# Peptides against a protein of PDB entry 2V3S: the designs that were tried, part 6

Target 1, 95 residues: chain A of PDB entry 2V3S
Amino acid sequence: PISLVLRLRNSKKELNDIRFEFTPGRDTAEGVSQELISAGLVDGRDLVIVAANLQKIVEEPQSNRSVTFKLASGVEGSDIPDDGKLIGFAQLSIS

## One batch from the design tools (peptide; made by RFdiffusion4, then SolubleMPNN)

Design b1_p9_2_s1 (from b1_p9_2, 3 letters changed)
Fold by OpenDDE base, seed 1:
Structure b1_p9_2_s1 (fold): chain B 95 residues (1-95), chain A 9 residues (1-9)
Amino acid sequence: as target 1 above (95 residues)
Amino acid sequence: MRKFIVEPA
């Protein structure tokens, strides 16, 4: 399986790493994204963008070692989005 | 149930 890390700020704005595995041919990007949401780790509004970027990293993990993307949940938040600080952004990377 | 390990970054 592919070992992944989703770096993302929680509701207290604390940056955390969420580690999980993805097995190609068994798992789907959308399915795992839904599991992240069900676990309360990802905002439901971010299903599409998380799934898209998870798909990107697992389809070519050797080339796409890290992807940073804008969260839908961060657009209307109180803080100004910043990809460097991962405010309104999240990052997926190969462990 | 999928295992998710959460830790401070």
Scores: peptide ipSAE 0.831, ipTM 0.965, DockQ to the pose 0.959
Fold by OpenDDE base, seed 3:
Structure b1_p9_2_s1 (fold): chain B 95 residues (1-95), chain A 9 residues (1-9)
Amino acid sequence: as target 1 above (95 residues)
Amino acid sequence: MRKFIVEPA
C-alpha cells in the first residue's frame, strides 16, 4: 500500500497531519475521500478537489511526491487563502 | 473502518 499524509488545518485552525494508507486496485480516490469526510477530517464541500488530487498522487506516487490544492471550504472563510501557510489550502504527500 | 492517524504537524 501507499502511505500518505494529508496536511490541513482543523476547525481550530491548527495544522495537523492525517496519515493513512491507499491500496491501488482496491481503493478509489473518491471512496477514500468520502471516508475522510465521514470521519469528520475533511469538509464535505471539498470532496471533488480532494478526490482529484488524491487520484493525481496515487497514479504516479514516485513522480508526484507532494500536491497542494485550494479548498472550496476555504474560499468563504474570513482568512485570506495562502498556500504557503496552508490557509484555505491542503497538502497531500507521500510519507 | 479505515484507520486515520491524526498528529500535530
Scores: peptide ipSAE 0.831, ipTM 0.965, DockQ to the pose 0.959
Fold by OpenDDE base, seed 5:
Structure b1_p9_2_s1 (fold): chain B 95 residues (1-95), chain A 9 residues (1-9)
Amino acid sequence: as target 1 above (95 residues)
Amino acid sequence: MRKFIVEPA
């Protein structure tokens, strides 16, 4: 399996790493993204973008070691999105 | 269900 880390801020704006495994051929990007949402770790509005980037990284994990992407849930907030600080952004990386 | 390990970054 592929060991992944999803780095993003929680509801308290604290930056956390979420570690999980992805098994190609058994797991799907959308399925795992839904599990993240069900676990309360990802906002439901971010299903599409998380799934898209998860798919990207698991397709070529050796080439795509890290991907940073803008969250839909971060756009309407009071905080200005910032990819460097991962405000309104999340990062997926190979562990 | 899938195991997720949450840690402070």
Scores: peptide ipSAE 0.832, ipTM 0.965, DockQ to the pose 0.958
Fold by OpenDDE base, seed 4:
Structure b1_p9_2_s1 (fold): chain B 95 residues (1-95), chain A 9 residues (1-9)
Amino acid sequence: as target 1 above (95 residues)
Amino acid sequence: MRKFIVEPA
């Protein structure tokens, strides 16, 4: 399986790493993204963008070592989105 | 249930 890290700020704006595995041929990007949401780790509004970027990283994990993407849930927040600080952004990477 | 390990970054 592919070992991944999703770096994302929680509801208290604290940056956390969420580690999990992805098994190609058994898991799907959308399915795992839904599991992240069900676990309360990802906002439901971010299903599409998380799934898209998860797909990107798992399709070529040797080349796509890290992807950073804007969250739908962060666009209308009080804080100005910032990819460098991962405010309104999340990052997926190969562990 | 899938295992997710959460830790401070």
Scores: peptide ipSAE 0.831, ipTM 0.965, DockQ to the pose 0.955

Design b1_p9_2_s2 (from b1_p9_2, 4 letters changed)
Fold by OpenDDE base, seed 4:
Structure b1_p9_2_s2 (fold): chain B 95 residues (1-95), chain A 9 residues (1-9)
Amino acid sequence: as target 1 above (95 residues)
Amino acid sequence: MKKFIVEPA
């Protein structure tokens, strides 16, 4: 399996790492993304973007070591999105 | 259900 880390800020704006494994052929990007949402770890509005980037990293994990992407949930927030600070952005990486 | 481990970054 592929060991991944999803780094993003929680509702208190605290940056956290969410570690999980992805098994190609058994897991799907959308399925895992839905589980992240069900667990309260990802905003439901971010299903599409999380799934897309999860797919990107797992399809070529040795090449796509890290991907940073803009969250739909962060667009309407009071804070200005910032990919460097992961404000309104999340990052998936190979652990 | 997958196991997710959450920790401060």
Scores: peptide ipSAE 0.825, ipTM 0.965, DockQ to the pose 0.940
Fold by OpenDDE base, seed 1:
Structure b1_p9_2_s2 (fold): chain B 95 residues (1-95), chain A 9 residues (1-9)
Amino acid sequence: as target 1 above (95 residues)
Amino acid sequence: MKKFIVEPA
């Protein structure tokens, strides 16, 4: 399995790491993304972007060690999106 | 259901 870390800010704007494993052939990017949403860890509006980037990283984990992407939920927020501070952005990386 | 471990970054 692929050990992954999803780094993003929670509702209190606190940066957290969410660790999980992805098993190719058993898991799907969309399925895992939906579980993240169901667990309250990802905003439902971010299903598409999370799934897309999860798919990207698991396709070539050796080459794609980290991907940072803009959250749909962050676009309309009060804070200015910033990929460096992970404001309105999340990061997936290989553990 | 997958296990997610949440920890402060």
Scores: peptide ipSAE 0.824, ipTM 0.965, DockQ to the pose 0.941
Fold by OpenDDE base, seed 3:
Structure b1_p9_2_s2 (fold): chain B 95 residues (1-95), chain A 9 residues (1-9)
Amino acid sequence: as target 1 above (95 residues)
Amino acid sequence: MKKFIVEPA
């Protein structure tokens, strides 16, 4: 399995790492993204962007060690999006 | 269900 970390700010704007494994052939990017949402760890509005980037990183984990992407939920927030501070952005990386 | 481990960054 592929060991992944999703770095994302919670509802209190605290930065957390969410660790999980992805098994190609058993897991799907959309399925895992839906589970993240069901667990309350990802905003439902971010299903598409999380799934797309999860698919990207698991396709070539040795080449794509890290991906940072803009959240749909972040656009509607009060804070100005910032990829460096992961405000309105999230990051997926290989553990 | 998949297991997720949450920890402070």
Scores: peptide ipSAE 0.824, ipTM 0.965, DockQ to the pose 0.946
Fold by OpenDDE base, seed 2:
Structure b1_p9_2_s2 (fold): chain B 95 residues (1-95), chain A 9 residues (1-9)
Amino acid sequence: as target 1 above (95 residues)
Amino acid sequence: MKKFIVEPA
């Protein structure tokens, strides 16, 4: 399996790492993204962008070691998005 | 359900 880390801020604006494994052929980017949402770890509005980037990293894990992407939930937030501080952005990387 | 481990970054 592929060991992944999703780094993003929680509802208290605290930066956390979410570690999980992805098994190609068994897991799907869409399915895992839905589970992240169900666990309360990802905003439901971010399903599409999380799934897209998860798919990108798992299809070529050696080439795509890390991807940083803009969250849909961050665009409408009170804080100005900032990829350096991961405000309105999340980072997915190979552990 | 998949296991997720949450840690402070």
Scores: peptide ipSAE 0.824, ipTM 0.965, DockQ to the pose 0.944

Design b1_p9_2_s3 (from b1_p9_2, 3 letters changed)
Fold by OpenDDE base, seed 2:
Structure b1_p9_2_s3 (fold): chain B 95 residues (1-95), chain A 9 residues (1-9)
Amino acid sequence: as target 1 above (95 residues)
Amino acid sequence: SRVFTVEPA
């Protein structure tokens, strides 16, 4: 399996690393993204963008070691999005 | 269910 880290700020704006495994051929990007949402770790509005970037990293894990992407949930929030501080952005990387 | 571990970054 592929060991992944999702770096994301929680509801208290604290930056956390969420670690999980992905097994190609058994798991799907959308399925795992839905599990992240069900676990309360990802906002439901971010299903599409998380799934898209999860798919990107697992299809070529040696080439796509890290991807940073804008969250739909962060666009209309009170804080100005900032990819450097991961405000309104999340980062997926190979562990 | 899938295991997710959460750690401060």
Scores: peptide ipSAE 0.833, ipTM 0.963, DockQ to the pose 0.941
Fold by OpenDDE base, seed 1:
Structure b1_p9_2_s3 (fold): chain B 95 residues (1-95), chain A 9 residues (1-9)
Amino acid sequence: as target 1 above (95 residues)
Amino acid sequence: SRVFTVEPA
């Protein structure tokens, strides 16, 4: 399996690393993204963007070691989105 | 269910 880390801020704006495994051929990007949402770790509005970037990293994990993407849930937040600080952005990387 | 480990970054 592929060991992944999803780095994003929680409801208290604290940056956390969420570690999980992805098994190609058994898991799907959308399925695992739905599990993240069900676990309360990802906002439901971010299903599409998380699934798209999870698919990108697992299809070529040796080349796509890290991907940073804009969250739909962060666009209308109180803070200005900033990819460097992961404000309104999240990052997926190979562990 | 899938295991997710959460740690401060």
Scores: peptide ipSAE 0.833, ipTM 0.963, DockQ to the pose 0.944
Fold by OpenDDE base, seed 4:
Structure b1_p9_2_s3 (fold): chain B 95 residues (1-95), chain A 9 residues (1-9)
Amino acid sequence: as target 1 above (95 residues)
Amino acid sequence: SRVFTVEPA
């Protein structure tokens, strides 16, 4: 299995690392993304972008060690999106 | 269900 970390700010704007495993051939990017949403860890509006980037990292984990992407949920927020500060952005990385 | 561990970054 692939050990992943999703770095994402919670509702209190605190940056957290969410660790989980992904098993190619058994798990799907969309399925795991849905589980993240069901767990209350990812906003439902971010299903598409999380799934897309999860797919990207798991398809080539040795090359794609980290991916940072803009959240749909962050666009409407009060804070200006900033990939460096992960405001309106999230980061997936190989643990 | 899948295990997710949450830690302060």
Scores: peptide ipSAE 0.833, ipTM 0.963, DockQ to the pose 0.943
Fold by OpenDDE base, seed 3:
Structure b1_p9_2_s3 (fold): chain B 95 residues (1-95), chain A 9 residues (1-9)
Amino acid sequence: as target 1 above (95 residues)
Amino acid sequence: SRVFTVEPA
């Protein structure tokens, strides 16, 4: 399986690393994204963007070591989005 | 269910 880390800020704006495994041929990007939402770790509004980027990284994990993407849930937040600080952004990477 | 491990970054 592929060992992944999803780095994003929680409701307290604290940056956390969420570690999980992805098995090609058994798991799907959308399915795992839905599990993240069900666990309360990802906002439901971010299903599409998380699934798209998870698919990208698991397609070629040797070349796509890290992807950073804008969250739909972060657009209307109190803070201005910033990819460097992961404000309104999240990052997926290979462990 | 799937295991998610949450750690401070």
Scores: peptide ipSAE 0.832, ipTM 0.963, DockQ to the pose 0.947

Design b1_p9_2_s4 (from b1_p9_2, 3 letters changed)
Fold by OpenDDE base, seed 5:
Structure b1_p9_2_s4 (fold): chain B 95 residues (1-95), chain A 9 residues (1-9)
Amino acid sequence: as target 1 above (95 residues)
Amino acid sequence: SRKFTVEPA
């Protein structure tokens, strides 16, 4: 399986690393993204963008070691989005 | 269910 880390801020704006595995041929990007949402770790509004980037990283894990993407849930938040600080952004990476 | 581990970054 592929060992992944999803780095994003929780409801308290604290940056956390969420570690999980992805097994090609058994798991799907959308399915795992839905599981992240069901676990309360990802906002439901971010299903599309998380699934798209999860698909990107697992299709070529040797080349796509890290992807950073803008969250739909962060666009209209009080804080200005910032990819460097992962405000309104999340990052998926190969552990 | 899938195992997720959460750690401070």
Scores: peptide ipSAE 0.829, ipTM 0.963, DockQ to the pose 0.944
Fold by OpenDDE base, seed 2:
Order: sequence, then C-alpha cells, then structure tokens
Structure b1_p9_2_s4 (fold): chain B 95 residues (1-95), chain A 9 residues (1-9)
Amino acid sequence: as target 1 above (95 residues)
Amino acid sequence: SRKFTVEPA
C-alpha cells in the first residue's frame, strides 16, 4: 500500500497531518475521499478536489511526491486563501 | 473502517 499524508487545517484552524494508506486496485480516490469526509476530516464541499489530487498522487507516487491544491471550502471563508500557510489549501504527500 | 491517524503538523 501507499502511505500518504494529508496536511490541512481543522475547524480550529490548527494544521494537522492525517496519515492513511491507499491500496491501488482495491481503493479508489473518490472512495477514500468520501471516507475522509465521513470521518469529519475533510469538508464535504472538497470531495471533488481531494479525489482529483489523490488520484494524481497515487497514479504515479514516485513522480508526484507532493501536491498542494485549493479547497472549495476555503474560497468562501472569512480567511484569505494562502498556499504558503495552507489556509484554504491542503497538501497531499507520500510519507 | 479505514484507519486515519491525526497528528499536529
């Protein structure tokens, strides 16, 4: 399995690393993204963007070691998005 | 269910 880390801010704006595994051929990017949402770790509005970037990293983990992407949930928030501080952004990486 | 480990970054 592929060991992944999803770095993003929680509802308290605290930056956390979420570690999980992905098994190609058994798991799907959309399925795991839905599990993240069900666990309360990802906003439901971010299903599409998380799934897209999860797919990108797992299809070529050696080439795509890290991807940073804009969250849909962050666009309409009170805080101005900032990729450097991961405000309104999340980062997926190979652990 | 899938295991997710959450740690402060």
Scores: peptide ipSAE 0.829, ipTM 0.963, DockQ to the pose 0.957
Fold by OpenDDE base, seed 4:
Structure b1_p9_2_s4 (fold): chain B 95 residues (1-95), chain A 9 residues (1-9)
Amino acid sequence: as target 1 above (95 residues)
Amino acid sequence: SRKFTVEPA
């Protein structure tokens, strides 16, 4: 399995690393993204973007070591999105 | 269910 880290800010704006495994051929990017949402770790509005980037990283984990992407849930927040600070952005990386 | 480990970054 692929060991992944999803780095994003929680509701208290604290940056956390969420570690999980992804098994190609058994798991799907959308399925795991839905599990993240069900666990309360990802906003439901971010299903599409998380799934897309999860797919990107797991399809070629040796080449795509890290991907940073804009969250739909962060666009309308009070803070200005910032990929460097992961405000309104999240990052997926290979552990 | 899938295991998710949450740690401060």
Scores: peptide ipSAE 0.829, ipTM 0.963, DockQ to the pose 0.958
Fold by OpenDDE base, seed 3:
Structure b1_p9_2_s4 (fold): chain B 95 residues (1-95), chain A 9 residues (1-9)
Amino acid sequence: as target 1 above (95 residues)
Amino acid sequence: SRKFTVEPA
């Protein structure tokens, strides 16, 4: 399986690393993204963008070691989005 | 279900 880390700020704006495994041929990007949402770790509005980037990293994990993407849930937040600080952005990487 | 481990970054 592929060992992944999703770096994302929680409801208290604290940055956390969420570790999980992905098994090609058994798991799907959308399925795992839905599990992240069900676990309360990802906002439901971010299903599409998380699934798209998860698919990108797992299809070529040796080439795509890290991907950073803008969250739909962060657009209307009080803080200005910033990819460097991961405000309104999240990052997926190979551990 | 799937295991998710959450750690401070």
Scores: peptide ipSAE 0.828, ipTM 0.963, DockQ to the pose 0.947

Design b1_p9_3_s1 (from b1_p9_3, 3 letters changed)
Fold by OpenDDE base, seed 2:
Structure b1_p9_3_s1 (fold): chain B 95 residues (1-95), chain A 9 residues (1-9)
Amino acid sequence: as target 1 above (95 residues)
Amino acid sequence: SRKFIVEPA
Protein backbone atom coordinates (compact mmCIF):
# COMPACT_ATOMS: atom_id res chain seq x y z
CA PRO B 1 0.00 0.00 0.00
CA ILE B 2 0.91 3.66 -0.43
CA SER B 3 1.47 5.58 2.81
CA LEU B 4 0.07 9.09 2.59
CA VAL B 5 -0.06 12.20 4.74
CA LEU B 6 -2.76 14.82 4.44
CA ARG B 7 -1.69 18.06 6.13
CA LEU B 8 -4.75 20.10 6.96
CA ARG B 9 -5.98 22.61 9.53
CA ASN B 10 -8.76 21.39 11.78
CA SER B 11 -11.79 23.36 12.95
CA LYS B 12 -9.63 25.01 15.60
CA LYS B 13 -7.26 26.17 12.84
CA GLU B 14 -4.58 23.80 14.16
CA LEU B 15 -2.35 22.19 11.54
CA ASN B 16 -2.38 18.39 11.69
CA ASP B 17 -0.99 15.50 9.70
CA ILE B 18 -3.46 12.76 8.84
CA ARG B 19 -1.72 9.50 8.00
CA PHE B 20 -3.44 6.74 6.06
CA GLU B 21 -2.81 4.02 3.51
CA PHE B 22 -4.07 3.61 -0.03
CA THR B 23 -4.05 0.30 -1.89
CA PRO B 24 -4.21 0.64 -5.67
CA GLY B 25 -6.71 -1.67 -7.29
CA ARG B 26 -8.68 -2.00 -4.07
CA ASP B 27 -9.22 1.59 -2.98
CA THR B 28 -10.53 4.49 -5.04
CA ALA B 29 -9.66 8.14 -4.61
CA GLU B 30 -13.29 9.11 -4.20
CA GLY B 31 -13.95 6.28 -1.76
CA VAL B 32 -11.08 7.20 0.52
CA SER B 33 -12.02 10.87 0.30
CA GLN B 34 -15.52 9.98 1.43
CA GLU B 35 -14.02 8.07 4.36
CA LEU B 36 -12.02 11.15 5.35
CA ILE B 37 -15.23 13.15 5.35
CA SER B 38 -17.11 10.49 7.30
CA ALA B 39 -14.34 10.54 9.91
CA GLY B 40 -14.83 14.29 10.32
CA LEU B 41 -11.35 15.04 9.04
CA VAL B 42 -12.29 16.71 5.76
CA ASP B 43 -15.15 19.09 5.00
CA GLY B 44 -17.81 17.57 2.78
CA ARG B 45 -17.52 20.48 0.38
CA ASP B 46 -13.97 19.37 -0.37
CA LEU B 47 -14.83 15.91 -1.71
CA VAL B 48 -14.13 16.76 -5.34
CA ILE B 49 -10.81 18.54 -4.84
CA VAL B 50 -9.47 16.00 -2.34
CA ALA B 51 -10.45 13.09 -4.58
CA ALA B 52 -8.87 14.71 -7.63
CA ASN B 53 -5.57 15.32 -5.89
CA LEU B 54 -5.57 11.93 -4.18
CA GLN B 55 -6.03 10.34 -7.60
CA LYS B 56 -3.16 12.41 -8.96
CA ILE B 57 -0.73 11.37 -6.25
CA VAL B 58 -1.60 7.65 -6.22
CA GLU B 59 -1.43 7.24 -10.00
CA GLU B 60 2.21 8.40 -10.05
CA PRO B 61 3.50 8.40 -6.46
CA GLN B 62 7.15 8.55 -7.51
CA SER B 63 6.58 11.60 -9.69
CA ASN B 64 3.96 13.34 -7.56
CA ARG B 65 5.52 13.24 -4.11
CA SER B 66 3.50 16.20 -2.86
CA VAL B 67 0.52 18.21 -4.04
CA THR B 68 -0.93 21.36 -2.48
CA PHE B 69 -4.44 22.36 -3.41
CA LYS B 70 -7.10 24.93 -2.64
CA LEU B 71 -10.06 23.84 -0.55
CA ALA B 72 -13.58 24.78 -1.51
CA SER B 73 -14.35 25.18 2.18
CA GLY B 74 -11.60 27.76 2.52
CA VAL B 75 -12.79 30.10 -0.20
CA GLU B 76 -15.83 31.28 1.72
CA GLY B 77 -14.13 31.31 5.10
CA SER B 78 -13.28 34.35 7.14
CA ASP B 79 -9.55 33.84 6.73
CA ILE B 80 -7.78 34.80 3.52
CA PRO B 81 -6.47 31.67 1.77
CA ASP B 82 -2.71 31.23 1.97
CA ASP B 83 -0.92 28.25 0.44
CA GLY B 84 2.24 28.90 2.45
CA LYS B 85 0.41 28.71 5.76
CA LEU B 86 -2.06 26.12 4.48
CA ILE B 87 -4.99 28.39 5.23
CA GLY B 88 -7.75 27.33 2.88
CA PHE B 89 -5.27 24.88 1.39
CA ALA B 90 -4.30 21.29 2.11
CA GLN B 91 -1.21 19.30 1.26
CA LEU B 92 -1.15 15.64 0.31
CA SER B 93 2.20 13.86 0.26
CA ILE B 94 3.82 10.45 0.15
CA SER B 95 4.99 9.43 3.61
CA SER A 1 -13.36 1.37 8.94
CA ARG A 2 -10.14 2.81 7.55
CA LYS A 3 -7.47 3.77 10.05
CA PHE A 4 -6.55 7.45 10.18
CA ILE A 5 -3.75 8.62 12.45
CA VAL A 6 -3.95 12.30 13.36
CA GLU A 7 -0.83 14.04 14.64
CA PRO A 8 0.09 17.66 15.29
CA ALA A 9 2.12 18.99 12.38
Scores: peptide ipSAE 0.834, ipTM 0.963, DockQ to the pose 0.952
Fold by OpenDDE base, seed 4:
Structure b1_p9_3_s1 (fold): chain B 95 residues (1-95), chain A 9 residues (1-9)
Amino acid sequence: as target 1 above (95 residues)
Amino acid sequence: SRKFIVEPA
């Protein structure tokens, strides 16, 4: 399996790493993204973007070591989105 | 259910 880290800020704006595994051929990007949402770790509004980027990283994990992407849930927040600070952004990486 | 390990970054 592929060992992944999803780095994003929680509801208290604290940056956390979420570690999980992805098994190609058994797991799907959308399925795992839904599990992240069900676990309360990802906002439901971010299903599409998380799934898209999860797919990107797992399809070529040797090359796509890290991807940073804008969250739909962060667009309308009080804080200005910032990819460097992962405000309104999340990052997926190979652990 | 899938195991997720959450830790401070």
Scores: peptide ipSAE 0.833, ipTM 0.963, DockQ to the pose 0.953
Fold by OpenDDE base, seed 3:
Structure b1_p9_3_s1 (fold): chain B 95 residues (1-95), chain A 9 residues (1-9)
Amino acid sequence: as target 1 above (95 residues)
Amino acid sequence: SRKFIVEPA
């Protein structure tokens, strides 16, 4: 399996790493993204963007070591989005 | 179900 880390700010705006595994051929990007949402770790509005970037990184994990992407949920927030600070952005990386 | 480990970054 592929060991992944999703770096994302929680509801208290604290930055956390969420570690999980992805098994190609058994798991799907959309399925795992839905599990993240069901666990309360990802906002439901971010299903599409999380799934798209999860698919990107698991396609070629040796080439795509890290991807940073803008969250749909971050656009409506009070803070100005910032990819460097991961405000309104999240990051997926290979562990 | 799937295991998610959450830790401070």
Scores: peptide ipSAE 0.833, ipTM 0.963, DockQ to the pose 0.958
Fold by OpenDDE base, seed 5:
Structure b1_p9_3_s1 (fold): chain B 95 residues (1-95), chain A 9 residues (1-9)
Amino acid sequence: as target 1 above (95 residues)
Amino acid sequence: SRKFIVEPA
């Protein structure tokens, strides 16, 4: 399996790493993204963008070691999005 | 269910 880390800020704006595994051929990007949402770790509004980027990283994990992407849930927040600080952004990386 | 490990970054 592929060991992944999803780095994003929680509801308290604290940056956390979420570690999980992805097994190609068994898991799907959308399925795992839905599990992240069901676990309360990802905002439901971010299903599409998380799934898209999860797909990107797992399809070529050797080339796509890290992907940073804008969250739909962060666009209209009080804080200005900042990819460097992962405000309104999340990062998926290979562990 | 899938295991998720949450840690402070």
Scores: peptide ipSAE 0.834, ipTM 0.963, DockQ to the pose 0.954

Design b1_p9_3_s2 (from b1_p9_3, 3 letters changed)
Fold by OpenDDE base, seed 3:
Structure b1_p9_3_s2 (fold): chain B 95 residues (1-95), chain A 9 residues (1-9)
Amino acid sequence: as target 1 above (95 residues)
Amino acid sequence: SRQFVVEPA
């Protein structure tokens, strides 16, 4: 399996690393993204963008070691989006 | 059922 880390700020704006595994051929990007949402770790509005980037990293994990993407849930937030600080952005990387 | 380990970054 592929060991992944999703770096994302929680509801208290604290940056956390969420570690999980992905098994090609058994798991799907959309399926795992839905599990993250069901666990309360990802906002439901971010299903599409998380799934798209998860698919990108797992299809070529040796080439795509890290991907940073803008969250739909962060657009209307009180803080201005910033990819460097991961405000309104999240990052997926290979462990 | 899937394990998600959350830790401070």
Scores: peptide ipSAE 0.828, ipTM 0.961, DockQ to the pose 0.951
Fold by OpenDDE base, seed 2:
Structure b1_p9_3_s2 (fold): chain B 95 residues (1-95), chain A 9 residues (1-9)
Amino acid sequence: as target 1 above (95 residues)
Amino acid sequence: SRQFVVEPA
């Protein structure tokens, strides 16, 4: 399995690392993204963007060691998005 | 269910 880390801010705006595994051929990017949402770790509005970037990193983990992407939930928030501080952004990386 | 480990970054 592929060991992944999803770094993003929680509802208290605290930056956390979420570690999980992905098994190619058994797991799907959309399925795991839905599990993240069900666990309360990802906003439901971010299903599409998380799934897209999860797919990108797991299809070529050696080439795509890290991806940073804009969250849909962050666009309409009160805080101004900032990729450097991961405000309105999240980062997926290979552990 | 899938295990997610949450840690402060």
Scores: peptide ipSAE 0.828, ipTM 0.962, DockQ to the pose 0.956
Fold by OpenDDE base, seed 1:
Structure b1_p9_3_s2 (fold): chain B 95 residues (1-95), chain A 9 residues (1-9)
Amino acid sequence: as target 1 above (95 residues)
Amino acid sequence: SRQFVVEPA
C-alpha cells in the first residue's frame, strides 16, 4: 500500500497531519476521499478537489511526492488563501 | 473502517 499524509488545518485552524494508506486496485480516490469526509477530517465541499489530487498522487507516487491544492471550503472563508501557510489549501504527500 | 492517524503537524 501507499502511505500518505494529508496536511490541512482543522476547524480550530490547527495544522494536522492525517496519515492513511491507499491500496491501488482496491481503493479508489473518490472512495477514500469520502471516508475522510465521513470521519470529519475533510469538508464535504472538498470531495472533488481531494479526490482529484489523491488520484494524481497515487497514479505516480514515485514522481508526485507532494501535491498542494486549493480547498473549495477555504475560498469563501475570512482568511486569505495561502498555499505556503496552508490556509485554504491542503497538501497530500507520500510518507 | 479505514484507519486515520491524526497528529499535529
Scores: peptide ipSAE 0.828, ipTM 0.962, DockQ to the pose 0.958
Fold by OpenDDE base, seed 5:
Structure b1_p9_3_s2 (fold): chain B 95 residues (1-95), chain A 9 residues (1-9)
Amino acid sequence: as target 1 above (95 residues)
Amino acid sequence: SRQFVVEPA
């Protein structure tokens, strides 16, 4: 399996790493993204963008070691989005 | 269910 880390801020704006595994041929990007949402770790509005970037990283894990992407849930938040600080952004990386 | 391990970054 592929060992992944999803780095994003929780409801308290604290930056956390969420570690999980992805098994090609058994798991799907959308399925795992839905599991993240069901676990309360990802906002439901971010299903599309998380699934798209999860697919990107697992299709070529040797080349796509890290991807940073803008969250739909962060666009209209009080804080200005910032990819460097991961405000309104999340990052997926290979562990 | 899938295991998710949450740690402070």
Scores: peptide ipSAE 0.828, ipTM 0.962, DockQ to the pose 0.960

Design b1_p9_3_s3 (from b1_p9_3, 3 letters changed)
Fold by OpenDDE base, seed 2:
Structure b1_p9_3_s3 (fold): chain B 95 residues (1-95), chain A 9 residues (1-9)
Amino acid sequence: as target 1 above (95 residues)
Amino acid sequence: SRVFEVEPA
């Protein structure tokens, strides 16, 4: 399995690393993204963008070691998005 | 269910 880390801010604006495994051929990017949402770790509005970037990293984990992407939930928030501080952004990486 | 380990970054 592929060991991944999703770094993003929680509802308290605290930056956390979420570690999980992905097994190609058994798991799907959309399925795991839905599980993240069900666990309360990802906003439901971010299903599409998380799934897209999860797919990108798992299809070529050696080439795509890290991907940073803009969250849909962050665009309409009160805080100004900032990729450096991961405000309105999340980062997926190979652990 | 899938295991998600959450840690402060």
Scores: peptide ipSAE 0.820, ipTM 0.960, DockQ to the pose 0.953
Fold by OpenDDE base, seed 1:
Structure b1_p9_3_s3 (fold): chain B 95 residues (1-95), chain A 9 residues (1-9)
Amino acid sequence: as target 1 above (95 residues)
Amino acid sequence: SRVFEVEPA
């Protein structure tokens, strides 16, 4: 399996690392993304973008060691999105 | 269910 880390801020704006595994041929990007949402770790509005980037990283984990992407849930927030600070952004990386 | 390990970054 592929060991992944999803780094993003929680509701208290605290940055956390969420570690999980992805098994190609068994898991799907959308399925795992839905599980993240069900666990309360990802905002439901971010299903599409998380799934898209999860798919990207698991397609070529050797080449795509890290991907940073803009969250839909962060666009309309009070804080200005910032990929460096992961404000309104999340990061997926290979563990 | 899937295991998600959450830790401070």
Scores: peptide ipSAE 0.821, ipTM 0.960, DockQ to the pose 0.955
Fold by OpenDDE base, seed 4:
Structure b1_p9_3_s3 (fold): chain B 95 residues (1-95), chain A 9 residues (1-9)
Amino acid sequence: as target 1 above (95 residues)
Amino acid sequence: SRVFEVEPA
């Protein structure tokens, strides 16, 4: 399995690393993204973007070691999105 | 359920 880390800010704006495994051929990017949402770790509005980037990283984990992407849930927040600070952005990386 | 381990970054 592929060991992944999803780094994003929680509701308290605290940056956390969420570690999980992804098994190609058994798991799907959308399925795991839905599980993240069900666990309360990802906003439901971010299903599409999380799934897309999860797919990107798991399709070639040796090449795509890290991907940073804009969250739909962060666009309308009070804070200005900032990829460097992961405000309104999340990051997926290979553990 | 899938295991998600959450740690402060």
Scores: peptide ipSAE 0.820, ipTM 0.960, DockQ to the pose 0.954
Fold by OpenDDE base, seed 3:
Structure b1_p9_3_s3 (fold): chain B 95 residues (1-95), chain A 9 residues (1-9)
Amino acid sequence: as target 1 above (95 residues)
Amino acid sequence: SRVFEVEPA
């Protein structure tokens, strides 16, 4: 399986690393993204963007070691989006 | 269900 880390700020704006495994042929990007949402770790509005980037990293994990993407849930937030600070952005990487 | 390990970055 592929060992992944999703770096994302929680409801208290604290940055956390969420570690999980992805098994090609058994798991799907959308399925795992839905599980992240069900676990309360990802906002439901971010299903599409998380699934798209998860698919990107798992299809070529040796080439795509890390991907940073803008969250739909962060657009209307009180803080200005910033990819460097991961405000309104999340990052997926190979552990 | 799937295991998600959460830790401070």
Scores: peptide ipSAE 0.819, ipTM 0.960, DockQ to the pose 0.959

